# Designs tried in a protein design run: peptides against a protein of PDB entry 4Y8H. Part 33

Target 1, 222 residues: chain A of PDB entry 4Y8H
Amino acid sequence: TTIVGVKFNNGVVIAADTRSTQGPIVADKNCAKLHRISPKIWCAGAGTAADTEAVTQLIGSNIELHSLYTSREPRVVSALQMLKQHLFKYQGHIGAYLIVAGVDPTGSHLFSIHAHGSTDVGYYLSLGSGSLAAMAVLESHWKQDLTKEEAIKLASDAIQAGIWNDLGSGSNVDVCVMEIGKDAEYLRNYLTPNVREEKQKSYKFPRGTTAVLKESIVNICD

## One batch from the design tools (peptide; aimed at target 1 G47 T52)

Design b2_p25_6_s1 (made by RFdiffusion4, then SolubleMPNN; from b2_p25_6, 7 letters changed)
Fold by OpenDDE base, seed 5:
Structure b2_p25_6_s1 (fold): chain B 222 residues (1-222), chain A 25 residues (1-25)
Amino acid sequence: as target 1 above (222 residues)
Amino acid sequence: GGESLEEVSGGHGPVDEESLALLEE
């Protein structure tokens, strides 16, 4: 998985790849990793897909009920605190790593939460097995005062870096844009990059070298 | 299905002080 968040001058964007894996097998090429907590608060999930979905649905339901009772728009920090408390209660037994982002009456916000309940804050964030590849792009091209279009491009380029360089990431780029004073814009399959077939670099072994195809080490415990 | 917990890494950019202040409230 590669997930990212990027703040811009009037909001926040989150993005994710769409590969789901079960061990070495690609289980789904078009998995949705962006989840709605509320109309203007979204998250991206890494780790265990079932755990990320379950926790975000639970918090989303609680936020909806709270919003109905109070007649107030939900706050990103409230969603974050509820998620943090829930994950902390389970002490890492829930394999959910989340980027939480949104807009509320206090402005635009971007947070991350790790499975044990720790939180990070930044103008950009990345999580997942593709995080290192994404961070290389983000660190190289991020600047202050990004426009919406620049932030969408930066987030998408960071996800693509994960798709190209991380085996756990692949297929499409999903994007969600949350701009102050507007409805959230969920862009499912915003990019569908042609997976360049990794040209097997045919290592032309010199004539006379035997390629070892399979090595099995059997430890015989006496 | 999903990533092993060992495979999840993370990073962050410059700290947003306004958003950080909301966590301390």
Scores: peptide ipSAE 0.502, ipTM 0.890, DockQ to the pose 0.705
OpenDDE base, seeds 1, 2, 3, 4: peptide ipSAE 0.497, 0.483, 0.487, 0.481; ipTM 0.890, 0.886, 0.887, 0.887

Design b2_p25_6_s2 (made by RFdiffusion4, then SolubleMPNN; from b2_p25_6, 9 letters changed)
Fold by OpenDDE base, seed 1:
Structure b2_p25_6_s2 (fold): chain B 222 residues (1-222), chain A 25 residues (1-25)
Amino acid sequence: as target 1 above (222 residues)
Amino acid sequence: GGESLEEVSGGHGPVDEESLKLLLE
């Protein structure tokens, strides 16, 4: 898995690859790793897919109930706290690593949570087996005061680095954009680099990115 | 199915001080 988050001047973007693996086996080529906690709060999950889905659904349900009772838009920090408390309670037995992002009345926010409940903060974040590849792109191309379009591109480029350099990552790029004052924009299969689409313009990857020229997935279980 | 806990790495960029303050509250 490769998941990333990038803040921009008026919001936050998260992105993920779509490969699901079970050990050395690719189980799904188009797995959705972006999950909605609330209309304007989304997360990306790495680790155990079932655990990431279960925890995000649980917190999403609790946030919805809380929002209904308070008549207030949910806050990203509230979702983060609930996730953190839940993961801490299970002391790493839940294999969920999350990037949590969103917009609320206090602004745009981007956090990560590890399975044991630790949290990180940054203008960009990456998690997953492809995180190192993603970080190489993010560290090289991130700048302050990114536009929405620049942040989407940067996040997508970071995911593509994971897809090309990490065996645990692959297939498509999903994106979710959360801009202040707008609805969240979920862009399922925003990029499909491994689909033989027409000659997309040669994306010149930064020097040092090994372009995977051919992926052959051989089903060994015939 | 999924990644082993040992296979999950992470990284972060420059700290967002505004978001950090919210965590310490």
Scores: peptide ipSAE 0.458, ipTM 0.879, DockQ to the pose 0.752
OpenDDE base, seeds 2, 3, 4, 5: peptide ipSAE 0.441, 0.450, 0.448, 0.457; ipTM 0.874, 0.877, 0.878, 0.879

Design b2_p25_6_s3 (made by RFdiffusion4, then SolubleMPNN; from b2_p25_6, 7 letters changed)
Fold by OpenDDE base, seed 1:
Structure b2_p25_6_s3 (fold): chain B 222 residues (1-222), chain A 25 residues (1-25)
Amino acid sequence: as target 1 above (222 residues)
Amino acid sequence: GGETLSQVSGGRGPVDEESLALLEE
């Protein structure tokens, strides 16, 4: 898995690859790793797929109920606190590693949560087995005051680095854009670099990223 | 066995002080 978040001048972008695995085996080539907590709060999950989905659904339901009760738009920090409390309660028994991002009346936010309930914050974040590959791109090309388009490109490039360099990552790039004052834009299969039919748009990674030229996924069907 | 979305490592860019302040409240 490669998941990333990138803040931009007026919002936040999260992105993910779409490979799921069972040990060394590719289980799904088009797994959705971006989950909606609320209309304007989304997360990307790594770890155990079932745990990430279950936790995000639970918190999403609680946030919805809370929002209805208070007649207020949910805050990213509120979702984060609920996730943190839940994960902490189970002391790492829930294998969920999350990037949580969104927009609310207080602005745009980007956080990460680890399975034991620890949190982190940054202008960009990465998680997963492809995190090292993603970080190489992010560290090289991130700058302050990114535009939406620059952030989408940066996030997508970081995910593609994971797809090409990490065996646990692959297939497509999903993106969710959360801009202040707008609806969230969920871009399922924003890029499909490994789909045979489309001419490999030679995405020239910026100079300094090791372009892994050919990833041959050999499905060894035993 | 359940599908795994392998987590091996994480990384962070520069700290967003505004968002960090919200975590400390």
Scores: peptide ipSAE 0.478, ipTM 0.886, DockQ to the pose 0.526
OpenDDE base, seeds 2, 3, 4, 5: peptide ipSAE 0.458, 0.460, 0.463, 0.471; ipTM 0.874, 0.874, 0.877, 0.883

Design b2_p25_6_s4 (made by RFdiffusion4, then SolubleMPNN; from b2_p25_6, 8 letters changed)
Fold by OpenDDE base, seed 5:
Structure b2_p25_6_s4 (fold): chain B 222 residues (1-222), chain A 25 residues (1-25)
Amino acid sequence: as target 1 above (222 residues)
Amino acid sequence: GGESLSEVSGGSGPVDEESLKLLLE
């Protein structure tokens, strides 16, 4: 998985790849990793897909009820605190790693939550097995005062870096844009990069090259 | 299905001080 969040001048964008794996098997090529908590608060999930979906649905339901009772728009920080408390209660037994983002009456916000309930804050965030590849792009191209279009591009380029460099990431790029004063824009399959499998260049070994068929590393423990 | 917990890494950019204040309140 590669998931990212990027703040821009008037909002926040989150993005994710769409590969789901079960061990060495690609289980789904078009998995949805972006989840709606509320109309203007979304999250991206890494770790165990079932755990990320279950926890976000639970918190989403509680926030919806609270919003109806209070007649107030939900806050990103409230969603974060509820998620944090839930994950902390389970002490890392829930395999959910989340980027939580949204807009509310206090502005635009971007947070991450680890499975044990630790939180991080930044103008950009990345999680997943593809995080290192995504961070290389984000660190190289992030600047202050990004436009919406620049932030969407940066987030998408970071996800693509994960798709190309991480075996746990692949297929498509999903994007959700949350801009202050607007409805959330969920862009399912925003990019469908043809990951051209690098055709294994059939290295025609010159005639007479013995192919090494098996390398066995014998650890001689003294 | 999903990633093993050992495979999940993360990174962050510069701290958003306004959002950090809200987290600490």
Scores: peptide ipSAE 0.480, ipTM 0.889, DockQ to the pose 0.694
OpenDDE base, seeds 1, 2, 3, 4: peptide ipSAE 0.469, 0.449, 0.466, 0.463; ipTM 0.886, 0.880, 0.885, 0.886

Design b2_p25_7 (made by RFdiffusion4; failed a check: the pose's geometry)
Pose (drawn by RFdiffusion4):
Structure b2_p25_7 (pose): chain A 222 residues (1-222), chain P 25 residues (1-25)
Amino acid sequence: as target 1 above (222 residues)
Amino acid sequence: SKHREIAEESHEEMLKLAETDHIIN
C-alpha cells in the first residue's frame, strides 16, 4: 500500500492507492483504503487489511455515540486518542498503520498512527510499502501554504510514485478532501491510470463445451 | 528528517507483513 496526507490553506487532503496483495498475488485491484470515521474525519489505512477496516469502524462507532452524548461535532484528536490507546493495548498485534485527518471545531488536523500505538503530527505524511516513493515526492515538492488544488496534485503525485515504483502498490488513486466550513468530498477513483488494454481475443466458449453429469432446480423458496 | 524516518519505519514494517498469509493493504 501507498497512503499519504497533505495539509493545505484551509484543511487537509488524504490519498491512497487501491491494490491489495496476498503475497505476490494481487487480491483486489480496486479496494477502498480511505475510511470515514465521522463525516469530516477520514482515515487512510495500510497494513493488515481486516485490522485497518475493523479498528476504523469500531472507533468510528464510538465517536458517533460520543458525538451524540456530548451534542458536539467529533474532533480528530479524539479519534487519534481512541485509536492509539486501542492499538497500544494490543501491543502491535493489530496491524493497522493509519493516516488520520479531518476538520472539527478546533481546525484542521493531520496525524499518523503506527500499529504499536505511537502517533505523529505533520503537514505531509506517508505510510505503507510505497511510503518511501511517496515521501521522496513529498520532500521534493511540498511547500508551506499550498492551495487546495496544489495539495490534491501533490498528494496524488505521491501516490503515483508508489503505484509505479512500488510493487506493493498499483491501480488507482483515491482522494478525500476535508476543507474547513465545507462538507468532506470523497473522490473515489480520482485517477485511473492503469486501465486494462483491450484483450486480443474473446474466450467465450461454444455452448455445450463443458461436459455435464446432472442438472436440478434448487429450492431457494419457503 | 522525522518524516523520512516515519516513512522508513512504515516501509520496513510493510515488508515484514508482506511475508504473512494475511491480505495486506

Design b2_p25_7_s1 (made by RFdiffusion4, then SolubleMPNN; from b2_p25_7, 14 letters changed; failed a check: the pose's geometry)
Amino acid sequence: SAARALAERSAAAMAELAKTDKVIA

Design b2_p25_7_s2 (made by RFdiffusion4, then SolubleMPNN; from b2_p25_7, 15 letters changed; failed a check: the pose's geometry)
Amino acid sequence: SSALELARRSAAAMAELAKTDEVIA

Design b2_p25_7_s3 (made by RFdiffusion4, then SolubleMPNN; from b2_p25_7, 12 letters changed; failed a check: the pose's geometry)
Amino acid sequence: SAARELAERSAAAMKELAKTDKIIA

Design b2_p25_7_s4 (made by RFdiffusion4, then SolubleMPNN; from b2_p25_7, 14 letters changed; failed a check: the pose's geometry)
Amino acid sequence: SAAEQIARRSHAAMQELAKTDKVIA

Design b2_p25_8 (made by RFdiffusion4)
Pose (drawn by RFdiffusion4):
Structure b2_p25_8 (pose): chain A 222 residues (1-222), chain P 25 residues (1-25)
Amino acid sequence: as target 1 above (222 residues)
Amino acid sequence: SAPAPAFSGSAAVGNLMNAHADSYL
């Protein structure tokens, strides 16, 4: 996995590749690594796939209940605190590596959470196996006072460095933009640079090619 | 620090993630 977060003028953007691996095998060519904790707080996850999804939904659920109880829009630091305390309690056995970003009444925020529970603050961040390829791009091209468009280009360029140079990353680029005073825009498959080429031949078989021993109608009714 | 590990898991987990992602849209 390659995932990134980049701050800009009036908010924050996060991006991720879309490859899932089981050893050297690509298990999923197009999985979403960008998760909605609340409408304007989004999360990118790397590590154990089920852990990132489960820990993101659990905290997302508790944030919703907390938002309803307090009659307030959720804050990113609450998601940060809840996630880090949960991951710390599990001593690194829940393998979730997260970049948490969003906007709230306090402003725009960008954080990273490692599986043992430590958190970091920054204007640009990268996690996952492709994080060094992405960081090399971020350290080369990031500057203070990015526009929204520059931040989106820098984030997807960082993801692309992971896609091309890291065997743990591939396929597409997902992006989510959280800008102050506006709805968060989730850009699923923002870039699709790895479209499979047309196959040389159709392998559709002549009907009857497969030998059959029996048939029967299956009762799915009541 | 060392990089975080690659995203790993079964395709079923990926389908669950995509089902949640589809509901965002």

Design b2_p25_8_s1 (made by RFdiffusion4, then SolubleMPNN; from b2_p25_8, 11 letters changed)
Fold by OpenDDE base, seed 4:
Structure b2_p25_8_s1 (fold): chain B 222 residues (1-222), chain A 25 residues (1-25)
Amino acid sequence: as target 1 above (222 residues)
Amino acid sequence: MAPAPDTTGSAEVSARANALADSVL
């Protein structure tokens, strides 16, 4: 997996690749790694696919209840705290590594969470097996005061570095943009750089293409 | 003699459950 988050002047963008693996096997070429916690709070997940989905759904449900109880829009720091406390309780046995981002009445936020419940804050972050490939791009091209378009490009370029160089990453780029004062923009398959060209030849042969040279029926029941 | 319970199914389900749990993103 390659997941990234990038803050820009008026919000935050997260992006992910779309490969799922089972050891040496590509299990899914177009999985979704971006999860909605609330309408304006999204996360990208790396690690165990089931754990990333389940923990984000659980916290999403509890954030909705908390929002209703408090009569307030959900805050990214509330989601962060709930995720952190949950993951810490399970001592890293829930294999979720998350980039959590969003907009709320307090502004735009970007955090990371590790399976043991540690959390980081930054203007740009990367996680997953492709994180070093992504970080090489981020460190080379990140600047302060990014525009929305520059941040989407930077995040997409960082995910592509994972797609091309990390065995655990591949296929497509998914993006979610969370801008202050707007709805979240989920861009599923924002880039599809791995569309397979049409095969030059068909390997569909008519029945009988392989000639039967000899047949022998042997009764093996004495 | 009662046929031995076919325990093969439990190992395959466990291996498949482990393989699904081992889907690393």
Scores: peptide ipSAE 0.273, ipTM 0.621, DockQ to the pose 0.029; fails the geometry check
OpenDDE base, seeds 1, 2, 3, 5: peptide ipSAE 0.253, 0.256, 0.252, 0.259; ipTM 0.611, 0.607, 0.613, 0.615; seeds 1, 2, 3, 5 fail the geometry check

Design b2_p25_8_s2 (made by RFdiffusion4, then SolubleMPNN; from b2_p25_8, 10 letters changed)
Fold by OpenDDE base, seed 4:
Structure b2_p25_8_s2 (fold): chain B 222 residues (1-222), chain A 25 residues (1-25)
Amino acid sequence: as target 1 above (222 residues)
Amino acid sequence: MAPAPTTTGSAAVSAAANARADSVL
């Protein structure tokens, strides 16, 4: 997996690759690694696929209840705290590594969470097996005061570095843009750089293309 | 009239469902 988050002047973008693996096997070529916690709070998941999905759904449900109870829009720091406390309780046995991002009444936020419940903050972050490939792009091209378009490009270029250089990453780039004062923009398959070309040859042959060269009948009964 | 041998049903070896390693992202 390669997942990234990038802050820009008026919001935050997260992006992910779309490969899932089972050891040496590509299990899914176009899985979704971006999860909605709330309408304006999204996360990208790395690690165990089931754990990333299940933990984000659980916290998403509890964030909705908390929002109703407090009569307030969900905050990214509330989601962060709930995820952290949940993951820490399970001592890293829930294999979820998350980039959590969003917009709320306090502004735009970007955090990471590790399976043991540690959390980081930054203007740009990467996680997963492709994180070093992504970080090489981020460190080379990140600047202060990014525009929305520059941040989407930077995040997409960082995911592509994972797609091309990490065995655990591949296929497509998914993006979610969370801008202050707007709805979240989920861009499923924003880039599809691995579309397979049409096969130059058909390998469908009519029945009987393999001729019977010899037949032998053996009596099994005396 | 010799008693017919009771064919002991071969216990179907439950194919251990190869525990597909959990998908990693």
Scores: peptide ipSAE 0.295, ipTM 0.619, DockQ to the pose 0.015; fails the geometry check
OpenDDE base, seeds 1, 2, 3, 5: peptide ipSAE 0.283, 0.268, 0.272, 0.255; ipTM 0.606, 0.606, 0.605, 0.595; seeds 1, 2, 3, 5 fail the geometry check

Design b2_p25_8_s3 (made by RFdiffusion4, then SolubleMPNN; from b2_p25_8, 13 letters changed)
Fold by OpenDDE base, seed 4:
Structure b2_p25_8_s3 (fold): chain B 222 residues (1-222), chain A 25 residues (1-25)
Amino acid sequence: as target 1 above (222 residues)
Amino acid sequence: GPPAPATTGSAEVSARANARAAAVL
């Protein structure tokens, strides 16, 4: 997996690749690694697919209840706190590594969470097996005061670095943009750089193309 | 005497199979 988050002047973008693996096997070529916690709070998940999905759904439900109880829009820091407390309780046995991002009444936020419940903050972050490939792009091209378009490009370039250089990453780029004062923009398959060309030949042959050269019938009944 | 219930020791094999069957992202 390669997942990234990038802050820009008026919000935050997260992006992910779309490969899942089972050891040496590509299990899914176009899995979704971006999860909605709330309408304006999204996360990208690396690690165990089931754990990333289940933990984000659980916290998403609890965030909705908390929002209703407080009569307030959900905050990214509330989701962060709930996630880290849950993951810490399970001492890293829940294999979820998350980039959590969003917009709320306090502004735009970008965090990461590790399976043991540690949390980081930054203007740009990467996680997963492709994180070093992504970080090489981020460190080379990140600047302060990014525009929305520059941040989407930077995030997508960083995911592509994972797609091309990490065995655990591949296929497509998914993006979610969370801008202050707007709805979240989920861009499923924002880039599809691995569309296979049409095969130059058909390998379907008529029945009987392989000739029977010899047949022998042996009676095995005495 | 009634046949002893076959305790299918299937629990350990299922845990390793589940760990290999877990998709990694």
Scores: peptide ipSAE 0.242, ipTM 0.596, DockQ to the pose 0.025; fails the geometry check
OpenDDE base, seeds 1, 2, 3, 5: peptide ipSAE 0.231, 0.196, 0.241, 0.197; ipTM 0.582, 0.564, 0.591, 0.566; seeds 1, 2, 3, 5 fail the geometry check

Design b2_p25_8_s4 (made by RFdiffusion4, then SolubleMPNN; from b2_p25_8, 11 letters changed)
Fold by OpenDDE base, seed 2:
Structure b2_p25_8_s4 (fold): chain B 222 residues (1-222), chain A 25 residues (1-25)
Amino acid sequence: as target 1 above (222 residues)
Amino acid sequence: GPPAPATTGSREVSERMNARADSVL
């Protein structure tokens, strides 16, 4: 997996690759690694697919209840706190590594969470097996005061570095843009750089292409 | 001596790990 988050002047973008693996097997070529916690709070997940999905759904549900109870829009720091406490409770046995991002009444936020419940903050972050490939791009091209378009490009370039250089990453780039004062923009398959060309030939041969060299009829019923 | 506690946990973890044909991201 390669997942990234990038802050820009008026919001935050997260992006992910779309490969899922089972050891040496590509399990899914186009899995979704971006999860909605709330309308304006999204995360990208690395690690165990079931754990990333289940933990984000659980916290998403509890954030909705908390929002209703408090009559407040959900805050990214509330989601962060709930996620980290849950993960810490399970001592890393829930294999979820998350980049959590969003916009709320306090502004735009970008955090990472590790399976043991540690959390980091940054203007740009990467996680997963492709994180070093992504970080090489981020460190080379990140600047302050990024535009939305520059941040989407930077995030997608960083994911592509994972797609090309990490065995655990591949296929497509998914993006979610969370801008202050707007709805979240989920861009499923924002880039599809691995579309196969049309097959030039068929492996279906006409009947009779293989010559019959010998035929024997054996009666097996005595 | 007290009977050694049956380490029931290893099979359940192994069965949970084996039943977790869980894809890695």
Scores: peptide ipSAE 0.254, ipTM 0.596, DockQ to the pose 0.033; fails the geometry check
OpenDDE base, seeds 1, 3, 4, 5: peptide ipSAE 0.235, 0.210, 0.233, 0.222; ipTM 0.587, 0.578, 0.595, 0.579; seeds 1, 3, 4, 5 fail the geometry check

## One batch from the design tools (peptide; aimed at target 1 G47)

Design b2_p26_1 (made by RFdiffusion4)
Pose (drawn by RFdiffusion4):
Structure b2_p26_1 (pose): chain A 222 residues (1-222), chain P 26 residues (1-26)
Amino acid sequence: as target 1 above (222 residues)
Amino acid sequence: STVRNATENAALKTIQAEEEATLEEE
């Protein structure tokens, strides 16, 4: 996995590749690694796939209840606190590595969370097996006072460095933009640079090619 | 991301498809 977060003028953007691996095998060519904790707080996860999904939904659920109880829009630091204290309690056995970003009444925020529970603050961040390829791009091209468009280009370029140079990353680029005073825009498959080429031949078989021993109608009714 | 097995991967795909459908309905 390659995931990144980049702050800009009036908000924050996060991006991720879309490859899932089971050893050297690509288990999923197009999985979403960008998760909605709340409408304006999004999370990019790397590590154990089920852990990132489960920990993100659990905190997302508790944030919703907390938002309703307090009659307030949720803050990113709350998601950060809840996630880090949960992951710390599990001593690193829940393998979630997260970049948490969003906008709230306090402003725009960008954080990273490691599985043992430590958190970091920054204007640009990268996690996952492709993090060094992405960080090399971020350290080369990031500057203070990025526009929204520059931040989106820098984030996807960082993801692309992971896609091309890291065997743990591939396929597509997902992006989510959280800008102050506006709805968060989730850009699923923002870039699709790895479209499979047309196959040389159709392998559709002549009907009857497969030998059959029996047939029967299955009762799915009541 | 990494998965432990095929069943887990199929379950995750289902969850993600439901989440994407919910976002489209909004």

Design b2_p26_1_s2 (made by RFdiffusion4, then SolubleMPNN; from b2_p26_1, 15 letters changed)
Fold by OpenDDE base, seed 2:
Structure b2_p26_1_s2 (fold): chain B 222 residues (1-222), chain A 26 residues (1-26)
Amino acid sequence: as target 1 above (222 residues)
Amino acid sequence: PTVKSQEELDALRERQAKREAELAAE
């Protein structure tokens, strides 16, 4: 898995690859790793699929109930605290590594949570087996005052670095954009770099012909 | 993420499809 978060001038973007693995086997090529906690608070998950899903659903349900009760938009910090407490209670037995991001009345927020309940804050974050590849891109290209478009590009480039360099990452790029004053924009399969173009129509080659797949002309000057 | 079994994967896919349908209906 490669998951990233990037803050921009008016919000936050998270992105993920879509590979699920079972040991060395690609289990799913189009797994959704971005989870909605609330309308404007989303999470990217790495680690154990069941654990990431279960914890995000639990916190999402609790946040919804809290929001209904208070008649207030949920805060990212509230979701963070609930996630942190839950993961800490299980002392790392829940294999969930999360990037939590969103917008609320206090602004835009980006956090990471590790399985043991530790939290980090930053303008850009990466987690998962592809996190180092992603972080190399983020560290190289992140700047202050990113636009929405620049942040989406940076996040997607970072995920692609994971896809290309990490065996645990692959296939597509999902993106979720949370901009202040707007609805969250979930971009499922924002990039599909590995979609094999439809097999070119089977040219029935006559019997005895060999398909030339590539031709390179090298001029060897004597 | 990692899955432990095909059964777990199938269950995850089903839940994913449900979530996608819910999001599309919103």
Scores: peptide ipSAE 0.337, ipTM 0.861, DockQ to the pose 0.791
OpenDDE base, seeds 1, 3, 4, 5: peptide ipSAE 0.025, 0.327, 0.000, 0.018; ipTM 0.487, 0.859, 0.233, 0.453; seed 5 fails the geometry check

Design b2_p26_1_s3 (made by RFdiffusion4, then SolubleMPNN; from b2_p26_1, 15 letters changed)
Fold by OpenDDE base, seed 5:
Structure b2_p26_1_s3 (fold): chain B 222 residues (1-222), chain A 26 residues (1-26)
Amino acid sequence: as target 1 above (222 residues)
Amino acid sequence: PTVKSQEELEKLRERQAEEQKKLELE
């Protein structure tokens, strides 16, 4: 699986491959899927489908209740903290890692949470078995003041690199765009490459990128 | 997107590290 996040000039994009959820050909217990925590806060979850969905729903419900009680828009950092605490508490029982992103009154935010509870922040992030290949693309092409369209393309390219590295073929990519001052835009099946090759080939990276070796991530629930 | 040089990548990594420190202090 591969999940990515990319900041752009006026917001943040997250993307995930949907091989385990959308494709009849790939029977994998692990999935990458985008989930809504609140209207303007989304996450890309990787791991077991049940674990990621359960975590997201729980936090989403709590955030909604808190927002209603305080009459304030939810903050991404609040969602991050709640997710981190939950994942830490149930370490060993939940095999999930997440990219959390969104917009709030303080701006746009992009974070990641590992299964063991550590968190990272950055302008671009990748997680999953294809994360190194994705990161190679992100590091090579990310720049300050990306447009929305450039960010979507970059995120998609990074996911494709991850997919190719992991399975040697194309798969579906979901994208969610969270732009300041706008409603979140969920782009289901934004990209649906169907490349089947008899033998695994190296992904053709854009100019200036470096190919990486295949990586493997083992989830606790595997 | 524009291809980044090694120097530009290092600068980006430094900025990300600074943001990480801020997050840990909150």
Scores: peptide ipSAE 0.118, ipTM 0.684, DockQ to the pose 0.022
OpenDDE base, seeds 1, 2, 3, 4: peptide ipSAE 0.000, 0.018, 0.000, 0.000; ipTM 0.300, 0.379, 0.283, 0.192; seed 4 fails the geometry check

